Peptides against a protein of PDB entry 7BDX. Designs and how they scored, part 163

Target 1, 212 residues: chain A of PDB entry 7BDX
Amino acid sequence: EMGAAACTLLWGVSSSEEVVKAILGGDKALKFFSITGQTMESFVKSLDGDVQELDSDESQFVFALAGIVTNVAAIACGREFLVNSSRVLLDTILQLLGDLKPGQCTKLKVLMLMSLYNVSINLKGLKYISESPGFIPLLWWLLSDPDAEVCLHVLRLVQSVVLEPEVFSKSASEFRSSLPLQRILAMSKSRNPRLQTAAQELLEDLRTLEHN

## One batch from the design tools (peptide; made by RFdiffusion4, then SolubleMPNN)

Design b2_p18_7_s4 (from b2_p18_7, 8 letters changed)
Fold by OpenDDE base, seed 1:
Structure b2_p18_7_s4 (fold): chain B 212 residues (1-212), chain C 212 residues (1-212), chain A 18 residues (1-18)
Amino acid sequence: as target 1 above (212 residues)
Amino acid sequence: as target 1 above (212 residues)
Amino acid sequence: DLEEFEKKVEELIEKSEE
């Protein structure tokens, strides 16, 4: 309980750039993010296919941890820190997104995808995550999720890859051959305006890449 | 481990007034401070006379909690919050200071005494803690501590009481009759300049009150 | 073939706007 409450407060205040700088400027940041990855991994491994009650202290704690990573990655110095000093955490997030089944831990997936998207704003970060083994299959696995918020954040991450010629050129063949186009087209017709827009923008970006 | 790391980071960032305002402006502040008191109480009750290794994750966690309370109490809105909404936590701190033996949990005592001193800057806070049952005996119990930092923060808290005529007048008879004058005189001759100064200032303030 | 995939994506987008 107390750990979840403290971590939730830390998550809330980490929305401030000054707080992110204060977290990273301390001597304990590396340890914190190392343990964060381990804690998130332990949680996902413990799920044994049981839908853990979203309201558990453990779930709340892991959500807060993922939220902290997301907020840190929203700041330029935070992205630089994660890409340079916490690559194991990024690898862990990618692995955990693969380990989670469609519909499992939706909120956690959203936060992890948001963190990866924020990291993708940095070209060095985008290169790192996109060069991860199985990254393209992982995106399509995640896009099979029934949750609109998961799919939205997957599409945003896909868009970040597509919009970077240096990154997209390396995976263009695999990307084009495996693209779940029918799924993206279905999302472009979603009643969810955020999902609809993200799918439409991605389809336009893909069309632009085909003409070049 | 992860809880202690998160709480330590929250402690560090709570040195900022803006972070204190963000903590208190959320809907989870009351719950956090309620659980804080319970966690600190559980820790002190578990000590069973064994000198808990200061380096334990549990000790570090409780120190961080006490540090957060201290940092919150350093800010005007934080004092107002504690005095109006978290009186149980203040009562817990007073109780725990009484339960701890001389030389036991020195760092925790210092943080708790600092928090009470910060609360005492608010007249409403000073009234609340000074009107607590056994407050004067508690001060003298704490002043028997062999640790100079504990004694320093006790003397500062005593000074806050002495400097407020409205508060001091209510307890003046008990205060004068039980004052460990020889102990304070010994501290005024300490090699620790901070302790020496605090003891000298208190003796001067007491002398001034005897002439009025 | 990239060109063939490109054409297929365009055709599918056009059909969806339909």
Scores: peptide ipSAE 0.008, ipTM 0.730, DockQ to the pose 0.013
Fold by OpenDDE base, seed 3:
Structure b2_p18_7_s4 (fold): chain B 212 residues (1-212), chain C 212 residues (1-212), chain A 18 residues (1-18)
Amino acid sequence: as target 1 above (212 residues)
Amino acid sequence: as target 1 above (212 residues)
Amino acid sequence: DLEEFEKKVEELIEKSEE
């Protein structure tokens, strides 16, 4: 109970850039993000057994941890820290996104995808994520999610890859062969306007890359 | 482990006034400080049994919680919040300071005394603390501590009471009859310069009050 | 082949606009 409450407060205040700088300026940041990855991994592994209720203290704790990572990644110095000093955490997030089934832990997936998107704002971060083993198959797997918010954040991450020529050129063959284009086309006709727009923009970006 | 790490980070960043405002500006502050009091109480009650190692995650967690309260009380809006909305937490801190034996949990006592001192900067806070049942006997009990830092922070809190005529006048008879003056005189001769100074200043303040 | 995929993408995009 108390741990989840403290972590939730830390998540809330980490929306401030100055708080992110304060977290990272301390000597405890490395240890904190190491334990964060382990805690998130332990939680996801526990889901295959007992249906931990979504409203459990443990679920709220892991949501807050993922939220903290997202807020850290929203800031330039936070992205630099994650990519330079917390690569294992990024690897953990990628692994957990693969281990979660479509429709499983939707809110956690959204937060993890938001963190990866925020890391992708930095070319070094984008390069690290996109060069991760199984990254392209993972994007396809995640695009099969029934949740519109999950799909939206996958499309945003895909767009970040597509918009960076140095990254896209290295993965273009695998990317194109694995892209669930029919699913993206279906999303461009979605009743969800955010999903519709993101899918349409990605389709336009893909068309532009074919003509160049 | 992770809860203590998150709480320790929250303690560190709560040294910022803006972070304190962010904590208190949320809808979770009341619940957080309620659970804080309960957690601190549970920890102190557990000490009578198994010697929880001072370096345990639980000890670090409670130190961080007491540190957060101290940092909140250092800010004007934080003092106002504690005195208006978290009186139960202040009552808990006073109770726990009474339940702890001399030399027991020195670091926790220092943090709790620092929080009470910070609350005492506000006249309403000082009045609330000083009107608490058994407050004067508690000050005497705490002045028997062998630790110089505990004694220093007790003397600072005593000084806050003595320097406020409205508060001191109400408690003057009980205060004078319960004051371990010989102990304070011994502290004014301490080899610890901070303790020596605080004891000397308090003795001077007391002399001034006898002549008026 | 990349070219065959590009053609399939173009065909699918065209069909989605119909």
Scores: peptide ipSAE 0.008, ipTM 0.732, DockQ to the pose 0.013
Fold by OpenDDE base, seed 4:
Structure b2_p18_7_s4 (fold): chain B 212 residues (1-212), chain C 212 residues (1-212), chain A 18 residues (1-18)
Amino acid sequence: as target 1 above (212 residues)
Amino acid sequence: as target 1 above (212 residues)
Amino acid sequence: DLEEFEKKVEELIEKSEE
């Protein structure tokens, strides 16, 4: 319980850029983010057996950890830190997103996807995550999720790839051959306005790439 | 391990006044500080049997918790919160300081004493802690510690009482009758300059009170 | 073929704009 409470407070205060800088400026950042990945991995592996109550202390702890990573990745120095010094954590997040089934652990998936999106704001971060093995199949796996927030963050991450010619060119053939176009078109007709807009913008960006 | 790491980072960032305000502005502050007291109490109770290694994850966790309380108490709104909303935590800190033997858990005692000193900066905080049962005997018990930092923070807390006439008047008879004067005089001759100064200043303050 | 896929994507996008 106390660990989850402390981690939840750390998540809340990590919304501040100054707090992120303070976390990263300490000698404990590397260890913290290493253990973060291991803790998240342990949690996801535990889900294959017992329906751990989504409201468990462990769940709240992992949500807070994912939230901290997301907030760190929102800051330029945080992205640089994650991509340079905590690559294993990024690899873990990608792996865990693959290990989770559609509709499973929605809140955690949203936070992890937000972290990857935030990392993707920097070209170096985008290159790193997009060059990960199975990245394109993972995007489509995640886009099959029934949750609108999961799908929204997948679409945003896809858009980050599409908007960067150097990244997109490396994956363009695989991307085009596997694109779940009907799914994206269905999302562009969603009643969720955020999902609708994100899907429409992505379709427009894809159209622009085909005309160039 | 992860809980201790998260709590240690929260301790580090809680040195910021803005972070303390963010912690206290959340709906989780009350629960966090309630569990903090229980966690510290559980740790101290565990020491009576097995020599828990001072470097254990549990020890580091409790140090971080005590550090967070200390940093919160350093801020005006934090003192107000602790005295109004987390009195049980203050009572717990006072109790744990009594339960610990001289030379036992020095680092924890220092942090707890720093928290009480910080609370004592406000008249309401000083009143609350000084009116606690056994407060004066506790000060003398703590002043028997061989550690200079423990003794320094005890002397500072004693000075906070002595400098406040409304507080001192209530305890003056007990204080005078039980004052370990020879111990304080020995500290005024300490090779530790901080301890020496604090003991000398307290002796001067006491002398001034006897002349009035 | 990539060209056939591109054309199909364009056609589907155009139909989605109607």
Scores: peptide ipSAE 0.008, ipTM 0.733, DockQ to the pose 0.013
Fold by OpenDDE base, seed 2:
Structure b2_p18_7_s4 (fold): chain B 212 residues (1-212), chain C 212 residues (1-212), chain A 18 residues (1-18)
Amino acid sequence: as target 1 above (212 residues)
Amino acid sequence: as target 1 above (212 residues)
Amino acid sequence: DLEEFEKKVEELIEKSEE
């Protein structure tokens, strides 16, 4: 209970840039983000058996951890820190997103995808995650999720790749050959306006790349 | 491990007034400080048997909790919150200071005494803690500690009572009749300059009250 | 293969705009 409450408060205050700088300027940051990855991994590995209630203290704790990572990645110095000093955490997030089944741990998936998107704002971060082994298959695995918010954040991450010619050129062949176009087209007709817009923009970006 | 790391980070960032305001402005503050008291109480109750290594994750966790309370109490809005909305936490700190033996959990005692001193900066806070049942006997119990830092923070808290006529008048008879004057006189000759100064100032304040 | 895919993507995008 107390750990979840403390992490939840830390998540809330980490929305401030000054708090992110204070976290990262301390001598405990490296250890904290190392243990964060391990804790999230342990939680996901424990899910195979027991229906961990999404409202459990453990779930709230892991959500707060993912939220802290997202807030750190929202700040330029936080992105630099994650990509330079906490790559194992990024690798862990990518692995956990692959280990989770469609419809499983939706809130955690959304938070992790938001963190990866924030990392992708930095070209070095985008290069790192997009060059990860199995990244393109992972995007399509995640895009098979029935949840509209999961799919929305996958589409935004795909858009970050497509809009960066230096990154897209390296994966263009694999990307084009495996693109679940019918799924994206179905999303462009979604009643969810955010999902609809993101799918339409991605289709327009893809069209622009095909004409150039 | 992760809980202690998160609480330690929250402790560090709570040295900022803006972070204290963010913690207290949220809907989770009441629950957090309620669980904080319970967690600290559970830790102290567990000490009767096992030599809990002062370096344990649990010890560091509880130190961080006490540090957060101290940082909150250092700010005017934090003192108002504690005295208005978290009195049970103040009662818990007073109780735990009574339950701990001389020389036991010295770091925790110091942090808890610092929090009570910070609360005493507000007249309403000083009234609340000084009117607590057994407060004067508790001060003398704590002043029997062999640790100079524990004794220093007790002397500072005693000084806060003595310097406030409205508070001191209510307890003056009990205070004068039970004052461990020989112990305070011994502290005024301490080789620790902070303890020496605090004991001398308190003796001067007491002398001034006897002549008026 | 790539040209056929490009054409198929273009046709599917055009069909999605209908």
Scores: peptide ipSAE 0.008, ipTM 0.731, DockQ to the pose 0.013

Design b2_p18_8_s1 (from b2_p18_8, 5 letters changed)
Fold by OpenDDE base, seed 3:
Structure b2_p18_8_s1 (fold): chain B 212 residues (1-212), chain C 212 residues (1-212), chain A 18 residues (1-18)
Amino acid sequence: as target 1 above (212 residues)
Amino acid sequence: as target 1 above (212 residues)
Amino acid sequence: SAANEAALLTALGELNSR
């Protein structure tokens, strides 16, 4: 209870850039983000046996951790910190996204995908994430999720790769050969307007790259 | 481990007024401070049986909680919140200060005394604390502590009572009859310059009140 | 440029409304 409450408050205040700077300016940041990855991994491993209710203190704690990572990654200095000093956390997030089945822990997936998207805003973060082993297969695995919000954040992460020529050129062959085009086309007809727009924009960006 | 790390970061960032406002502006503040009191009480009750090492994760967690309360009380809106909405927490802090033996949990006592001092900065907070049952005996109990830092914060809290005529007048008879004058005089000769100064200032304030 | 993309912030209220 108390740990989840404290972490939830920390998540709420981490929406401020000044709070992110204060978190990172302290001597505790490295340890915090190291333990964060381990805690998230431990939680995901615990799901294979127990129907953890989404409203558990443990779930709330892990959601708050993922929210903090997302909010830190929303700030330029936070992205730099994560990419320079917390790569293991990014690797852990990528691993956990692969370990989770379609429809499993949707809220956590969304938060983790939002964090990766925020890291992808700068070229160094995008390079690191996109050069991770199995990154492209992971995107398609995640895009097979029935949840529209998971798919939305996957499409945003795909778009950040597609819009960066230096990154896209390295993966272009694998990307083109494995692209779930029919799935993206189906999403462009979604009743979810955010998903529909993101799928349509990505299809336009892909067409632009085929003509260049 | 993770709970203590999160709470420690929340403590660090709570040194900012804007963070205190953000904590209090959320719908989670009441619950957080309610659980804080319970957690601190549970920790102090656990000390009667186990030599809890000061460096335990549990100790660090409770120190961070007491630090957060102190930093919230450092801000005007935080004092107002504590006195209006978290009186049970203030009552708990007063109780725990009475339950702890001289020389026991010195760091926690210091943080709790700092929080009470900060609450005493406004008249409403000072009135509430000073009207608590056994408040004057508690001050003298705490002033019997061998720790100079505990005694320093007790003297500051005594000074805030003495300097407020509306509060002091209600307690003046009990205060004068029970005042550990010899102890305060001994502190005015302390090798600790902060303790020495605080004791000397209080003795001057008391002399001023005897001549009026 | 990826630099012009608005970063995503997370708030508790948006997660609990679902």
Scores: peptide ipSAE 0.128, ipTM 0.827, DockQ to the pose 0.043
Fold by OpenDDE base, seed 1:
Structure b2_p18_8_s1 (fold): chain B 212 residues (1-212), chain C 212 residues (1-212), chain A 18 residues (1-18)
Amino acid sequence: as target 1 above (212 residues)
Amino acid sequence: as target 1 above (212 residues)
Amino acid sequence: SAANEAALLTALGELNSR
């Protein structure tokens, strides 16, 4: 309980750039983000056995951790810190996104995808994520999720790859050969306006790249 | 471990007034400070049995909680919040200071005394603390501590009472009858310069009140 | 576009409203 309450408050205040700088300026940041990855991994491993209630203190704690990572990654110095000093956390997030089944832990999956999207704003972060083993298969695995919010954040992450020529050129062959075009086309007809827009924008970006 | 790390980061960032305002502006503040009191109480109750190592994750967690309370009480809106909305936490801190033996949990005792001193900066806070049952006996109990830093923070809290005529007048008879004058005089000769100064200042304040 | 460069912030209230 108390740990979840403290972590929840830390998540709320981490929406400020000055708070992110204060977190990172301390000698405690490295330890915190190391244990964050371990804690998120332990939680995901616990889900394979017991249907943990999404509203548990443990779930709230892990959601707050993922929220903190997202908010840290929203700031330029936070992205640099994660890619330079906390790569194991990024590797853990990628692994956990692969380990989670479609429809499993949707809230956590959304937060993790938001954190990866924020990391991808930096070219160094985008390179690091996109060069991770199985990254393209992972995107398609995640895009098979029935949840519209998961799919939205996957489409945003795919768009970050497609919009960066230096990154896209390295994976273009694999991307073109495995692209779930029918799934993205179905999303462009979604009743969810955010998902519809994201799928349409990505389809326009892809069409532009085929003609160049 | 992770809870202690999150709480330690929250302690560090709570040194900012803007972070204190952000903590208090959320719907989570009341729950957090309620559980804070319970967690500190549970820790102190656990000490009566096993010699918990001061460097344990649990000790670090509770020290961070007491540090957060101190930093919140350092801010005007934080003092007002504690005295208006978290009186049970103040009551818990007073109780725990009474339950702890001389020389026991010195670091926690110092942080709790610092939080009470910060609350005492506000006349409403000083009234609330000083009107608590057994407050004057508690001050003398704490002043029996062998630790110079505990005694320093007790002397500062005593000075806050003595310097406020409206508060001191209500307890003046009990204060004069029970004042450990010999102990304070001994502290005024301490080799610790901070303790020496605080004891001298308090003795001057007391002499001024005897002649008025 | 400029919209794709905007970092995503998360707040507790936005996740609990679903």
Scores: peptide ipSAE 0.129, ipTM 0.826, DockQ to the pose 0.042
Fold by OpenDDE base, seed 5:
Structure b2_p18_8_s1 (fold): chain B 212 residues (1-212), chain C 212 residues (1-212), chain A 18 residues (1-18)
Amino acid sequence: as target 1 above (212 residues)
Amino acid sequence: as target 1 above (212 residues)
Amino acid sequence: SAANEAALLTALGELNSR
């Protein structure tokens, strides 16, 4: 209980750039993000056995951790820190997104995808995550999720790849050959206006890249 | 481990007034400070059986909690919040300071005394803690501690009482009759310059109050 | 360029309202 409460408050205040700088300015940041990855991994590995109540202290704790990572990645110095000093955490997030089944831990998936999206704002971050083993298959696996928010954040991450020529050129063949076009077209007709818009924009970007 | 790491980061960033305002501006503050009191109480109650290593995750966690309370009480709105909405936490801190033996958990005692000193900056806070049952005997119990930092923070809290006529007048008889004058005189000769100064100042304040 | 993408902030209240 107390750990989840403290972590939840830390998550709330991490929405400030000054708080992110204070978190990173100490000697404790490296240890914190190392343990964060391990804690998130332990949580996901425990899901296959017990009905972890979504409202459990453990779930709230892991959500707060993922929220902190997201808010750190929202700031330029936070992205630089993650990409330079916490690569194992990024690898863990990618692995955990692959381990989770469609519809499993939707809120955690959304937070992890938001963190990866924020990392993708930095060219060095985008290069790092996109060069990770199985990254393209992972995007399509995640895009099979029934949840509209998961799919929305996957489409945003896909768009970050498509809009960066230096990254897209390296994987363009695999990307084009495996693209779940029918799935993206279905999302462009979604009743969720945010998902609909993101799918339409991505389809326009993809069409532009075929003509160039 | 992870809870202690998160709480330690929250403690570090709570040195900012803006972070204290952010902690208090949410609906989670009440729950956090309620659980803080319970967690500190559980820790102190567990000390009588196990050699809790001072460097344990549990000890670090409780130190971080006490540090957060201290930093919240350092800010005017934080003092107001504690005195208005978290009185049980103040009662818990007073109780735990009474339960701890001389030389036991010195670092925790210092942090708790610093929090009470910060609360005493507010007249409403000073009234509340000084009107608590057994407050004067508690001060003398704490002043029997062999640790110079514990004694320093007790002397500062005693000075806050002595310098407030509205508070001191209510307990002046009990205070004067039980005053460990020989102990304070011994502290005025301490090799610790901070303890020496605090004891000298308090002796001067006490002499001034006898002549008025 | 992807450099102008607004970073996403998260709060528990926003996740519970969805």
Scores: peptide ipSAE 0.132, ipTM 0.828, DockQ to the pose 0.043
Fold by OpenDDE base, seed 2:
Structure b2_p18_8_s1 (fold): chain B 212 residues (1-212), chain C 212 residues (1-212), chain A 18 residues (1-18)
Amino acid sequence: as target 1 above (212 residues)
Amino acid sequence: as target 1 above (212 residues)
Amino acid sequence: SAANEAALLTALGELNSR
């Protein structure tokens, strides 16, 4: 209980750039983000056994951790820190996104995808994530999720790849050959306006790349 | 481990007034400070059994909690919050200071005493603490501690009582009858310059009150 | 596009309200 409460408060205050700078300016940041990855991994591995209540203190704790990572990645110095000094955490997030089944731990997936999106704002971060083994298959696996918010954040990450020619050129053949076009077209007709817009924009970006 | 790491980061960032305002402006502050008191109490009660290593994750966690309380109490709105909405936590801190033996958990005692001192900056806080049952005997119990830093913070809290006539007048008879004058005089000759100064100032304040 | 440079902040209340 107390750990989750403290971590939740830390998450709330980490919305401030100055708080992110204070977290990173300490000698404890490296250790904290290392243990964060291990804690998230332990939680996801525990789900194959006991049905942890989604509202458990442990779930809340892991959500707060993922929220902190996301808020750190929202700031330029935070992205630089993650890509330079916490690559293992990024690798862990990518792995956990693959380990989770469609419809499983939706809130955690959303937070992890938001963190990866924020990291991808920096070209160095985008390169690192997109060069991860199985990244393109992982995006399509995640896009099979029944949750519209998961799919929205996958589409945003796909868009970040497509909008960067230096990144897209490396994966263009695999991307074109495996693209779940029918799924994206179905999302462009979604009743969820955010998902609809993101799918339409991605389809326009893809058409622009095919004509060039 | 992870809870202690998160709480330690929260402690570090709570040195900012804006972070304290953010902690208090949330809907979670009341619950957090309630659980804080319970966690500190559980830790102190566990010390009668297994010798918890002073460097344990649990010790570090409780130190971070006490540090957060101290930093909240350093800010005017934080003092108001504690005195209005978290009185049980203040009562718990007073109780735990009584339960700990001389020389036991010195760092925790220092942090708890610092929090009470910060609360006592506000007249409402000083009244609340000083009207606690056994407050004067508790001060003398704590002043028997072999640790100079514990004694220093006790002397500061005694000084806060002595400097407020409205508070001191209520306890003046008990204070004068139980005053460990020889102990304070010994501290005024300490090799620790901070303890020496605090003891000298308190002795001067007491002399001024005897001549009035 | 400039629109994709907007970082995502997370708050507990926003994840629960969606």
Scores: peptide ipSAE 0.122, ipTM 0.826, DockQ to the pose 0.042

